Peptides against a protein of PDB entry 6B4J. Designs and how they scored, part 2

Target 1, 315 residues: chain A of PDB entry 6B4J
Amino acid sequence: DITMQWYQQLQDASMQCVLTFEGLTNSKDSQAKKIKMDLQKAATIPVSQISTIAGSKLKEIFDKIHSLLSGKPVQSGGRSVSVTLNPQGLDFVQYKLAEKFVKQGEEEVASHHEAAFPIAVVASGIWELHPRVGDLILAHLHKKCPYSVPFYPTFKEGMALEDYQRMLGYQVKDSKVEQQDNFLKRMSGMIRLYAAIIQLRWPYGNRQEIHPHGLNHGWRWLAQILNMEPLSDVTATLLFDFLEVCGNALMKQYQVQFWKMLILIKEDYFPRIEAITSSGQMGSFIRLKQFLEKCLQHKDIPVPKGFLTSSFWRS

## One batch from the design tools (peptide; made by RFdiffusion4, then SolubleMPNN)

Design b1_p8_2_s3 (from b1_p8_2, 3 letters changed)
Fold by OpenDDE base, seed 4:
Structure b1_p8_2_s3 (fold): chain B 315 residues (1-315), chain A 8 residues (1-8)
Amino acid sequence: as target 1 above (315 residues)
Amino acid sequence: ELTSEYVP
C-alpha cells in the first residue's frame, strides 16, 4: 500500500529526527538545558502569536520563524537565541515548530475554525522555504490524526484497547479515554488546518514555484476517502470540514472534474455514510448533506469564513 | 504521487 508506505516513511523520518537531537533533549548539562528551553520557546511562541488581527503582524511572525530556521539570531524571552547554539539546534527547532503548527490545528483551530487560515498561510510559507518542516508537519499530523493520511487504524489481535484508542487518535489519560465530542473537535481542527495549508501560498514568496504540498494532495485525500468504507461519525464530520475549507479552491482548480466528484459523493457515497450513521450521530450527516445539496443546487462552493482577503494583507 | 488525479 503506497499510502501506508508514505505514512511510515514520514514517521520514520520524524523518529530519526528525534534521535538526532536526543543529545540536546537528554542532556543533564545546565547550559544545554537552557539552550533547549530557549530554542523551544523561540520555535513555538511565534506560532502561538498568530492571529487574524493584521497581516503586518503575521508577516513579522513569519520573518521571525524564517530567521530562526535560517540560523540567524532572534529575540525570544528577552534573549538572543540561535539554532547555532547547539549542533542539534536546527533539527530540534524544526521538529518543535512542526509539532506546534499541528498543535495549533488541534487546539486553536478546533475551537476557532477561522484561525486555520492565518496559521496555514504561515505554515505553507515556511514549508516552501524549509521543506523538512513540511515533512515533519505531515508526520505530526498523521500521527495525531490518521484520517489526514487517510487511513483507519485497525484493532489487531492481542492489542491493548488503550493502544488501539491512541492509534485512532484518541487521548487516553489515567486509563480514561477522551470523549467523542472532544476527539472529533480535535480531528476537525487538524483536518481544517490541513485543508487550509494545501490551498494557501505565502503572498511574499516566489509564487511562480509549485506549492510544496498543494491542492493535488487535497484531491488525493478526497479520492482516498471515497475509496474507503466510511467510519461512523468520523467520515461525515471530516469530509464536511475538508470541503468547507478547501472545496472552493478544489472547485476552481478541477472544475468539471470536481463537480463529478461531488455528484459521486451525493449519489454513491451518501448512502454508505447513512448506512453506518446512528440516530444519535445524524447531526454530522445532516450537516454534510445540507452542505452538498446547497453546493450542487447553486453550482458553487462558498469561500470559507475566515479566508484571508487582500484587505487583511494591507492591515 | 500516491494516486491518480482523476475521480475514482
Scores: peptide ipSAE 0.022, ipTM 0.660, DockQ to the pose 0.041
Fold by OpenDDE base, seed 5:
Structure b1_p8_2_s3 (fold): chain B 315 residues (1-315), chain A 8 residues (1-8)
Amino acid sequence: as target 1 above (315 residues)
Amino acid sequence: ELTSEYVP
């Protein structure tokens, strides 16, 4: 399975990255600890500052992140910080930056769906210039949300229940598993972020180049989902999230083929979802149903709320 | 028919 091979390759690369900067992260030297903290802040704070308010601010954030990744000094916490402060600094920053992007999907986008777009456009632009960051974004995303691959992790003989729950994307703390609603909320945020990334390009980059991880991956994702048995509540939730965010873009890109797929979803796949949906899970089911029916009736997928317009970039 | 992007 080429998809699983791809998944594993990304995970292996991510693990190797962690091993590469282990000297920095495990150092007991006071100076090394300070450098680590400074680099971590420099990598993550700009991402947390991404907002839906102004395009000019977004550009400043992008430039700061790009400068940091390019080995230039940046101001962070009142200090001049550079990845050159440690030989493992670049790998560490790339890893932490990628992790933070995914975390913003998990947290910020989960709570504010419109936040997907400004975060995604920065991530896409950085990915274009720094492909290693993109690979690490995928690695972090896939690990936290296997449904983004997509695949459904299976319980293996001898596996602890908690480990299986973590593989499924649940947070387990103090032997307590995360509530289903919180789990789905986090997964939704990550899927929405992913759906935004694959359709957005940084407007100040080289637009003639191919998107490093474009809409073809969205088509692939849908095809893979449709080839899988639906998972209770999860499939209905994430399929809706995905289509709401990138359905319009897919419609524009694939046109007649997209509508054939949407009909297939409604006529063939949706009944399979219905068959496994309990009375307590009707919320996600109804949302997906209403979305599909509306789109098919109107022969249109609406532009998602929060989509960045030309006016945003002029602000 | 929808063509699958799945490659085993």
Scores: peptide ipSAE 0.023, ipTM 0.657, DockQ to the pose 0.034
Fold by OpenDDE base, seed 3:
Structure b1_p8_2_s3 (fold): chain B 315 residues (1-315), chain A 8 residues (1-8)
Amino acid sequence: as target 1 above (315 residues)
Amino acid sequence: ELTSEYVP
């Protein structure tokens, strides 16, 4: 399975990255600990500062992240910080930065869907300049949300239930599994972030270049989903999230082919979703149904709320 | 290629 091979390759690369900076993370040296903390803050704080307020502020954040990744000193916590402070600094920062982007998906975007776009455009721009960060974003995303691959983890013989739950993307704390609504909320945030990344380009970069992970991956994702049996509640939820965020872009890119896919979803795949949907899960199902029907009726998919406009970049 | 999948 080529999809699973791709998944595994990214996970292996991520694991190797962790091993590479293990010396920094496991050091008991006071100076090394200080450097680690400074680098972690320098990598993550700018991402947390991303907002929908002004394009100029977003540019400042982007420039700071790019400077850090380029080996330039940046100000963080009142101190000058550089990845050159430790030989493992760059790998560590790339990993933590990628992790933070995905975390913003599962937290910020989960609670505020419109936040997907400013986060995604920064992530896309950084990915263009630093492809390793992009690969690590995918690795983190895939691990936390296997449905972004997509695949459904299977229970293996001898596996603990909690481990299986974690593989499915659930958080398990103190032997208590996350509630389904919170789980779906986090998955939604990550899928929405992904759907935004694949369609956005940083406006101040070289836009003549091909998107490093563009809409063709969105098309692949949809095709793969349709080739899988639907999963109760999950498929209806995430399919809606994905189409709401990037459906307009896919429509513009693939035109007739996109509409054929949408019809296929409505006529062939939707009944399969319905067949596995319980009465308590009808909310997600109905939401997807209404979205598909509206889009097919109007022969249009609306631009998602929060999409960045020219006025945003002039602010 | 992974990115070249079509509608089933």
Scores: peptide ipSAE 0.022, ipTM 0.656, DockQ to the pose 0.042
Fold by OpenDDE base, seed 2:
Structure b1_p8_2_s3 (fold): chain B 315 residues (1-315), chain A 8 residues (1-8)
Amino acid sequence: as target 1 above (315 residues)
Amino acid sequence: ELTSEYVP
């Protein structure tokens, strides 16, 4: 299976990255520990500062991240920090940065859907300049949200239930599994972030180049989902999230083919979702239904709320 | 299954 091979390759690359900087992370040396902490802060704090407030601030954040990844010194916590402070510094920063982007999907976007767009445009721009960061973003995303691949992890003989739950994307702490609503909320955030990344380009880069992970991957994702059996509540939720965020972009890109797919979803796939939907899960089901019906009726997919406009970039 | 038209 090509999809599973791709998944495994990304996970292997991520694992190898961790092994590469293990000297930095496991060091007992005081200076090495200081460098590690400084690099970790320099990699993650700018991402946490991303907001919908002003385009100028977003540009400053982007420039800071890019400078750090380029081996230039940046100011963090009142200190000058550079990846050159340790031979494993660049690998460590790339890994932590990618991890933080996915974490913002899991946390910030989950709670505030509009936050997907400023985070995604920075991630896309950084990915364009630093492909390894993009691969690591995918690795982190796929591990936390297998539905972003998409695939459904299977229970294997001898596997602990908690490990299986974690593979499915659930958080398990102190032998307590995460509540379904919180799980879906986190998955939604990550899917929305991904849907935003694949359609956005950093406006100050070379936009003539091909998107490093563009809408063709969105089309692939939809195709794979439709070829899979629906999961109770999960499929209806994430399919809606994905289409709400990138449906307009897919419509513009694929035009007639997109509408054929949307009709297929409504007429063939949606009844399969309905068949497995319980009375307690009707919320997600109804939301998807209403979205599909409205889009088909109007022959239009609305631009998502929070989409970055020209006015944002002038602020 | 999706037809080849839907698979990039």
Scores: peptide ipSAE 0.020, ipTM 0.677, DockQ to the pose 0.033

Design b1_p8_2_s4 (from b1_p8_2, 3 letters changed)
Fold by OpenDDE base, seed 2:
Structure b1_p8_2_s4 (fold): chain B 315 residues (1-315), chain A 8 residues (1-8)
Amino acid sequence: as target 1 above (315 residues)
Amino acid sequence: DLTSEYTP
């Protein structure tokens, strides 16, 4: 399975990255600990500062992240910080930065859907300049949200239930599994972030180059989802999230082929979703239904709320 | 098979 090979390759690369900077992570030296903390803050704080407020601020954040990844000193916590302070500094920063982007998906985007776009455009721009960060973003995303691959983890004999729940994307703390609504909320945030990344280009980069992980991956994702058996509540929720965020972009890119896919979803795939939908899960199903019906009726998919306009970049 | 429509 090519998809599973790709998944495993990314996970292996992520694990190798962790092993590469383990010296920095596990060091008992006071200076190494200080460097680690400074690098961690320098990598993650700018991402947390991403907002929908002004394009100029977003550019400043992007420039700071890019400078850090380029080996230039940046100001963080009142100190000058550089990845050159430790031989493992760059690998550590790339890993933590990628991790933070995905965390913003599962936390910020989960609670505020419009936040997907400014986060995604920065992530896309950084990915274009730093491909390893992009691979690590995928690795973190796939591990936390296997539905972003997509695949459904399977329970194996001898596996602990908690480990299986974690593989499915659930958080398990103190032997308590995350509530279904919170789980779906986090998964939604990560899918929405992914859907935004694959369609957005950093406007100050070389836009003549091919997107490092573009809409073709969105098309692949949809095709793979439709070839899989639907999961109760999960499929209806995430399919809606994905289409709401990148449906307009897919429509523009694939035109007639996209509409054929939408009809296929409504006519062939929807009955399969309905068959596994309980009365308590009807909300997600109805939401997807109404979205598809509206889009097919109007022969249009609206631009998602929060999409970055030219006015945003002039602010 | 919708995957067959995926052209890289």
Scores: peptide ipSAE 0.020, ipTM 0.666, DockQ to the pose 0.038
Fold by OpenDDE base, seed 4:
Parts: sequence; C-alpha cells; structure tokens
Structure b1_p8_2_s4 (fold): chain B 315 residues (1-315), chain A 8 residues (1-8)
Amino acid sequence: as target 1 above (315 residues)
Amino acid sequence: DLTSEYTP
C-alpha cells in the first residue's frame, strides 16, 4: 500500500545516506576519526542542551544547528567544527542530527513529556530550512516506532523471534527483550515528539510558508490508526499520547470534522479497543476513555502541559 | 480528501 511504500522510501533514503558517508565512519585514519567525532558532537550536543528554561537559549541552540548545517564553522568542544572538513561531513551531520532528535523523543520526552515542545519546535524549524533532516527524522522515527507510520509489523514464517521483536520496536540486548513498560514509555515519547513537531512552527522563520510536515499528517495518522485493528495496550496508549499533545491543534484546524472523528472513536473504536484489553492493561484504556469523555463533555481539548507560550519566547 | 481517510 501507499503507506508502506512511503515507509520503505524513507528507509531506503536513510540507508543510502549511511552508504554515502561510510568512508568517513569506517575510516581508520586518525584525522578522519577526529573529524567524525567532532562532527558527531557538534550535531548532537546542541540537541541535548534543549530545555524548557528560556526561549533565548533555545534560539541560540537553533542558530548553532542551522549554522552547522549551512556550512558555517561552529564552536564545539572548544574547537571550530565545520561540515566542510570532510566531503561526507554534511550527510553525516544531517543523519546524526536527525537520529539525535528521535533519540530525545525516545529518552527525554519519554521521561518528561513537557520536553516534547522545545525539542519539537527546534526540529520543525530545522526541518523547514533543511528538508533532508526532516526526511531522516521520519526515517529514524519510523524504524524505532513503526506505530508512528503507522503500521504493525507482522511475524513472517522463518523469522527469528528477536528480529520480530526488533521490528516491533523492542530493544533486544544479550538475548533479553525489553520490558513492556519501558517499551511503551519509549514509544510514547516518540509519538509525543511527533505530535508536537506537526503542530509547531519556529517563531523566527517564514511562517507564511506551509509547514513541511504539518497537521494534515496528524490527521492522516489518526485516520490510519482508526482504519487498523487495535493492538493490545499499544493503541490505547499511543492514541492517548497523540491526542493529548496535538488534539487541541487538530480541533482548531479541523473543527467539526475533528469532533466527528472523536465521536467515531467513542462510538465505534472504543468497543474494539476494549475487546482486546486485558484486566492488567485497563490503565491505558481508562486513561484514554476519561480523556475522550471529558473532551466530548466540555466540547474542548485542553492545551497540553508544556506548550510553549509567548512568555517563554520573551525569556 | 481528508474526510474519506477516516471513514470506516
């Protein structure tokens, strides 16, 4: 189908990117190794510095990332670093930057949901200026969280269990699969980051242009989820995560159509989720139910906690 | 058409 084709195209582009800079990554030359390390740090450290503290600091981080991607020298680790230090430097930095954004969803947002917004607004702004970074963000996101596509990987005849588990997004280390709670926590973080990216625009960019990956993709995601059979615990968890983060934005954008969709979820999709929910998984289901009931009752979806206000940008 | 996308 077209969704799987899109998924595969992004994965192929990501793989091709890796092949393009393999000379840099596989080099045994001491100078090449140094350049690689410097570029990797320059690409990833600014992302790790993103916080909810001040808009001014966030702007500095954005400017540093943009400068690096633009071929300008930046200070990193006390050294001047530029993608021009190696012919494969730009491709490598774009890949590592995109990877780091997704990693922050997987780790930072997973642990602190409000962190989604400052990370997402930087990612969105960088995506607007550097479309290839956006494609690579999607590629990394889709690979780690197939539910962000969305699709549910299926077990195929002859497949090793560990490979199937990895396809589902589980981490498997030393033949031990990740615990379900940790898995869902990571998936939640990535979905929340994605839900934030599709609704946020960098306030210092050209906002007259169309969002490179906007709310229409959020609508598509919801539509696709609703057209799929629910997956035990996963669907209830991630649907809640998504709606909590971007439901308000979707409501504002799609108005009556959005409310029709929520009614469809309440009337048609709830029973399907309930049918596959075990007694031990009722927490996720109840949380989603209560959220939707409150939203329908009040005819409003609250602005998510951690949403960046005008006061943040003045700090 | 976004309307058709979520139609059951």
Scores: peptide ipSAE 0.022, ipTM 0.684, DockQ to the pose 0.036
Fold by OpenDDE base, seed 3:
Structure b1_p8_2_s4 (fold): chain B 315 residues (1-315), chain A 8 residues (1-8)
Amino acid sequence: as target 1 above (315 residues)
Amino acid sequence: DLTSEYTP
């Protein structure tokens, strides 16, 4: 299975990265601990500052992240911080930065869907300049949201229930599993972020080059989802999230081919989703159905709310 | 199969 091989390769690369900076993370030395904390803050705070307010502020954040990854000193917490402070500093920062982007998907985007776009455009731009960060974003995303691959983890003999729940993407704390609504909310945020990343390019980069992880991966994702049995509540929810965010872009890119896929979803896939949908989950299915019916009726997919316009970049 | 129709 090519998809599972890809998944495993990314996970292996991520694990190897962690092993590479183990010296920094496991050090008991006070200086090393200080450096670690400074680097972690320098990597993560700028991402948390991303907002929908102004394009100029977004550019400043991008430039700061890029500078840090380029080995230049940046100001963080009132101190000058550089990845050169430790031989493992760059690997650590790349890992933590990628982790933070995905975390913003599961937290910020989950609560405020419009936040997907400014976060995604920064992530895309950084990915273009720093491919390793992109691979690590995928690794973190796939680990937290296997549906972004997509695949549905299966229970294996001898597996603990909690481990299986975690593999499915649930948070388990103090032997209590996350509520389904919160789980779906987080998964939605991550899928929306991913759907935004694959369509956005940083406007101040070389836009003539091929997107490092573009809409072709969106097409692949849809194809894979449709070739899988639907999962109760999850498939309807995430398919809606994905299409609401990147449906317009896919429509523009793939034209008639994309419309054929939407018809396939309506005619062939909807009955399969409906068959596994309980009365309590009907809301997700209805939302997806209404969205697709509206799109097919109007022969258009709307630009998603929060999409960055030229006016945003002039602010 | 939609996968067979994948054309990036």
Scores: peptide ipSAE 0.023, ipTM 0.696, DockQ to the pose 0.038
Fold by OpenDDE base, seed 5:
Structure b1_p8_2_s4 (fold): chain B 315 residues (1-315), chain A 8 residues (1-8)
Amino acid sequence: as target 1 above (315 residues)
Amino acid sequence: DLTSEYTP
């Protein structure tokens, strides 16, 4: 299974990264602890500041993140911070930065779908300049949302139920599993962020180069989903999220092939979703149905709400 | 078959 091999390779790389900076994270030295906290803040705070307000502010955030990753000093918490303060500083910052991008999908995009685009364009631009950050983004995304790979984790003999629930992407706290609505909300945010990343390019980079993880991965994701049995509620929810965010871009890129795929989804795959949908899950099902019917009727996929325009970049 | 292009 090529997809599972790819998944495992990314997880292994992420694990190796964690081991590489273990000295920094486990240090009991007061100065090392201070450096760790400063680097963590420098890596994560700029990402949390990403907003839909102004393109100029987004550029400032991008430049700060890029400077940090390039070994230049940046101001954070009133102090000058650099990855050169510790030999493991760069690996740690790359890991924490990638983790924070995925967390913004899980939290911010989950609550505000339009936030996917400014976060995604920064992530895409950083990925172009720092490929290791991109691989770590995928690793974090895949671990939190296996449906982004996509694959469906299976229960194995001897596995604790809580561990299986976590593998599926659920949060388990105090032996209580997350409610389904909250789970789907978080998964939706991460899928929407991913769908935005694969179609966006940082406008101030070298746009003549190939996207490091472009729309071909969107096509791959759709093809793989359609080759899998649907999961109750999950497939209908995430398929809608994905198509709403990147369907327009896929339509423009693949044209006739895209419409053949959309017809296949409506005529062949959608009945399979219907067959496993309970009366309590009709909301996600109806939403996907209405979306597909509207798109096929109009022979168009709308540009998603929050898509960044030229006016945004002039602000 | 459009879906057979990417097999896991």
Scores: peptide ipSAE 0.025, ipTM 0.670, DockQ to the pose 0.033

Design b1_p8_4_s1 (from b1_p8_4, 4 letters changed)
Fold by OpenDDE base, seed 5:
Structure b1_p8_4_s1 (fold): chain B 315 residues (1-315), chain A 8 residues (1-8)
Amino acid sequence: as target 1 above (315 residues)
Amino acid sequence: SFPKIPLP
């Protein structure tokens, strides 16, 4: 399976990255520990500051992240911080930055869906300039949310139940598995972030270049989902999340082909989702159904709430 | 059998 090979390659590259900066992370030296903490803060705090407030602030955050990745000193926590402070500093920062982007999908976007767009446009712009960060974003995203690949992890003989639950994307703490509603909320946030990344370009970059991970991956994702058996509650939830965020962009890009796919979802795939939907899960199914029926009736998919307009970039 | 959708 070419998709699984690609997924494994991403995970291997991510693991290799961790091994590369192990000297920095495992150092007992007080100075190395301080550098590690400073680099970690410099990589993560700017991402946490991303908001829907003003385009100018978003640009400042982008410039700070790009400067850090470019080996320039940046101010963080009242200190001058640079990846050059340690030979493993760049790899560490790239990894932690990518991890933080995905974490914002998992936490911030999960709670505030509109936050997907400012986070995604920064991530896309950084990815364009720093491809390794993009690969690490995918590695973190796909590991936390296998449904973003998409694939369904399988239970293997001899596997602990907790390890299988973690593979499925559940958090397991103190031998307690995460509640289904919290799980779906986190998965939704990550899918929404992904759906935003694949359609957005940083407006101050070289727009003549091809998107490093564009809408063709969105089409691939939909094709793969539709060619798989639906999962109870998961498929209806994430398919809605994906289409609400990037359906308009896919419609514009693929036109008649996209509408054919939407009809296929309604006519052929809905009955399969319905067949596995319990009475307690009808909410997710009904939400998806109503969304698709409205889109097909109006022959339009609305621009998602929170989509960044020209006025945002002038603020 | 559920029809598979093509990639673009």
Scores: peptide ipSAE 0.022, ipTM 0.675, DockQ to the pose 0.763
Fold by OpenDDE base, seed 4:
Structure b1_p8_4_s1 (fold): chain B 315 residues (1-315), chain A 8 residues (1-8)
Amino acid sequence: as target 1 above (315 residues)
Amino acid sequence: SFPKIPLP
């Protein structure tokens, strides 16, 4: 399975990255600990500062992240911080930065869907300049949300239930599994972030080059989802999330082919989703149905709420 | 021009 091979390769690369900077993370030396904490803050705080307020502020955040990844000193916590402070500093920062982007999908986007766009455009721009960060974003995303690959982890003989639940993307703390609503909320946030990343380009970069992980991956994702058996509640939820965020962009790029895809969803895939949808899960199904019916009726997919306009970049 | 991508 090519999809699973790709998944595993990204996970292996992520694990290898962790091993590469283990000296920094496991050090008992006071100076090394200080450097680690400074680098971690420098990598993560700018991402947490991303907002929908002003394009100028977003540019400042981008420039700061790019400077850090480029080996330049940046101000963080009132101190000058550079990845050159430790031989493992760059690998550590790339990993923590990628992790933080995915975490913002999991937390911020999950709670505020419109936040997907400013986070995604920064992530896309950084990915263009720093491909390794992009690979690590995928690795973190895939691990937390296997539905972003997509694949459904299977329970294997001898596997602990908690381990299986974690593989499915559930958080398990103190032997208690996460509630379904919280799980779906987190998965939605990550899918929405991914759907935003694949369509957005940093406006101040070299846009003549191909997107490092563009809409062709969105098409692949849809194709793969439609070739899988639907999962109860999950498929309807995430398919809606994905189409709401990137459906307009896919429509513009693939035109007639995209409309054929939507017709296939309506005519062939809807009955399959319906067949596995319980009465208590009708909300997600109905939402998807209404969205697709509206889009097909109007022969248009709306631009998603929160999409960054030219006015945003002039602010 | 975008390359044709196969449908599912």
Scores: peptide ipSAE 0.023, ipTM 0.670, DockQ to the pose 0.121
Fold by OpenDDE base, seed 1:
Structure b1_p8_4_s1 (fold): chain B 315 residues (1-315), chain A 8 residues (1-8)
Amino acid sequence: as target 1 above (315 residues)
Amino acid sequence: SFPKIPLP
C-alpha cells in the first residue's frame, strides 16, 4: 500500500528527527536545558498566539516563526533566542513547531472550529518556506489522527489494548480510555485543521509556486475514505468536518468531478454509514446527510465560518 | 490539472 508506505516514511523521518536532537533533549547540562526551554518556548508560544482577530498580528507571528527557522534571533520570554545556540536547535524547533501546530488542531480547533483557518494559513506559509516543518506536521497529524491519512490501525498479535487504543487516536490515562465524544472532538479539530491547510496559501508569499500539500490531497483523502468501510460515528463526523471546511474549495477546484463525488457519497456511501450507525449515533450521520443534501440541492457549498477574508488581512 | 484520481 503506497499510502501506508508514505505514512511509515513520515513516521520514520519524525523518529529520526527526534534522535537527531536527542542530545539537546536529554542533556543534563544547565545551559543546554536553558537553551532547550528557550527554543521550545520560541517555537510554540507564537503558535499559541494565533488568533482570528487581526491579520496584522498573524503576520507578526508568521514573521517571528520564519525568522526563528531562518536562524535569526527572536525575542522570547525577554531573551534573545536563536536556533544557532545549539547544533541541534533547528531540528528541535522544527519538530516542536510542527507538534504545536497539530496540538492546536487537537485543542484549539477542536473547541473553536473557526480557529482552523488562521492556524492553517500560518502552517501552510511556514510549510512553503520550510518543507521539513510540513513533513513533520503530517507526521504528527497522522500519528495522532490516523483517519487523516486515512487508515484504520490494526490490532497486532500481542499488542496491549491500551496501545491499540492509542494507535486509534484515543488518549489513555491511568488505564482509562478517553470518552468517545472527547475523542471525536479532538479528531474533528485535527481533520478541520488539515482541511484548512490543504486549501490555504500565505498571502504574502510567492503564490506562483504550487501548494506544498494542496487540494489534490483533499481529493485523495476523500477517495480513500470512500473506499474504506465506514466506522460508526467516526466516518460521519470526520467526513462532515472535512467537507464543511474544504468542500467549497474542492468544489471550485474540481467542479463537476467533485459534484459527482458528492453524489456518490449520497447514493453509495450514506447507506453504508447508516447501516453501521446506531440510534444514539444518528446525530452525526444526520448532520452529514443534511449538509450534503443541502449542498446538492443548492448546487453550492458554503464558504466555511472563519474563512479568512480580505478584511481580515487589512486588519 | 485535475489529479486523475479515479472516483471510488
Scores: peptide ipSAE 0.024, ipTM 0.684, DockQ to the pose 0.134
Fold by OpenDDE base, seed 2:
Structure b1_p8_4_s1 (fold): chain B 315 residues (1-315), chain A 8 residues (1-8)
Amino acid sequence: as target 1 above (315 residues)
Amino acid sequence: SFPKIPLP
């Protein structure tokens, strides 16, 4: 399967990246430890500072991340920090930055859906300038949320149940598996972040260039989902999340073709979801139903809440 | 521009 080969290549590249900077991460030298911590903070703190408040602040954060990745010194924790402080510094920062973007999906976006847009536009802009960061974002995202590929991990003979649960995207701590509602919340956050990334361009870049991972991947995702058997609660939840965030963009891009897809979802795929939906899972099912019916009735998909407007960039 | 992808 070409999709699984691509997924495996991403995971292999991510693993190789970890191996390349293991000298930095495993060093017992006090100076190396200091550099590691400074680089980790410099890579992750700016991402955590992303907010929906002001476009000017978002630009400052972007510029800081870009400067760091470009080998320029940046201020972090009252110190001047540069990836040039260690030969593995750039690889380490790219990996940790990508990891942090995905972490913001599973934490911040999961709790505050509108946060998807400012995080995604920074991620998209950084990806455009630093393609390796983008590949690492995909590696982290797809590993934590296989439904973003999409594929369903398979239990293999001899596999521990906990390892299988982790492959499915569940957190397992102290032999306790994550609750289903928390699992779905994190998956939703990552799907929403992904749906935002594929449609957003950094407004201060060269927007005439092709998006490094654009809406064509969103269309592919929908097509693949429709060719898979639905999963109880998961499919209804994530399909809604995806369409709510990027449905308007897909509508504008694919027009009549998109509406044909939406009709296929409503008429052919939705009954398959219904057939596997229990009474306790009706919430996600009803939410998807109401969304599809409203969009088809109005012949429009609303711009998602939190979408960045021209007024945001003037603030 | 993104290429048109066929329906499933």
Scores: peptide ipSAE 0.024, ipTM 0.682, DockQ to the pose 0.145

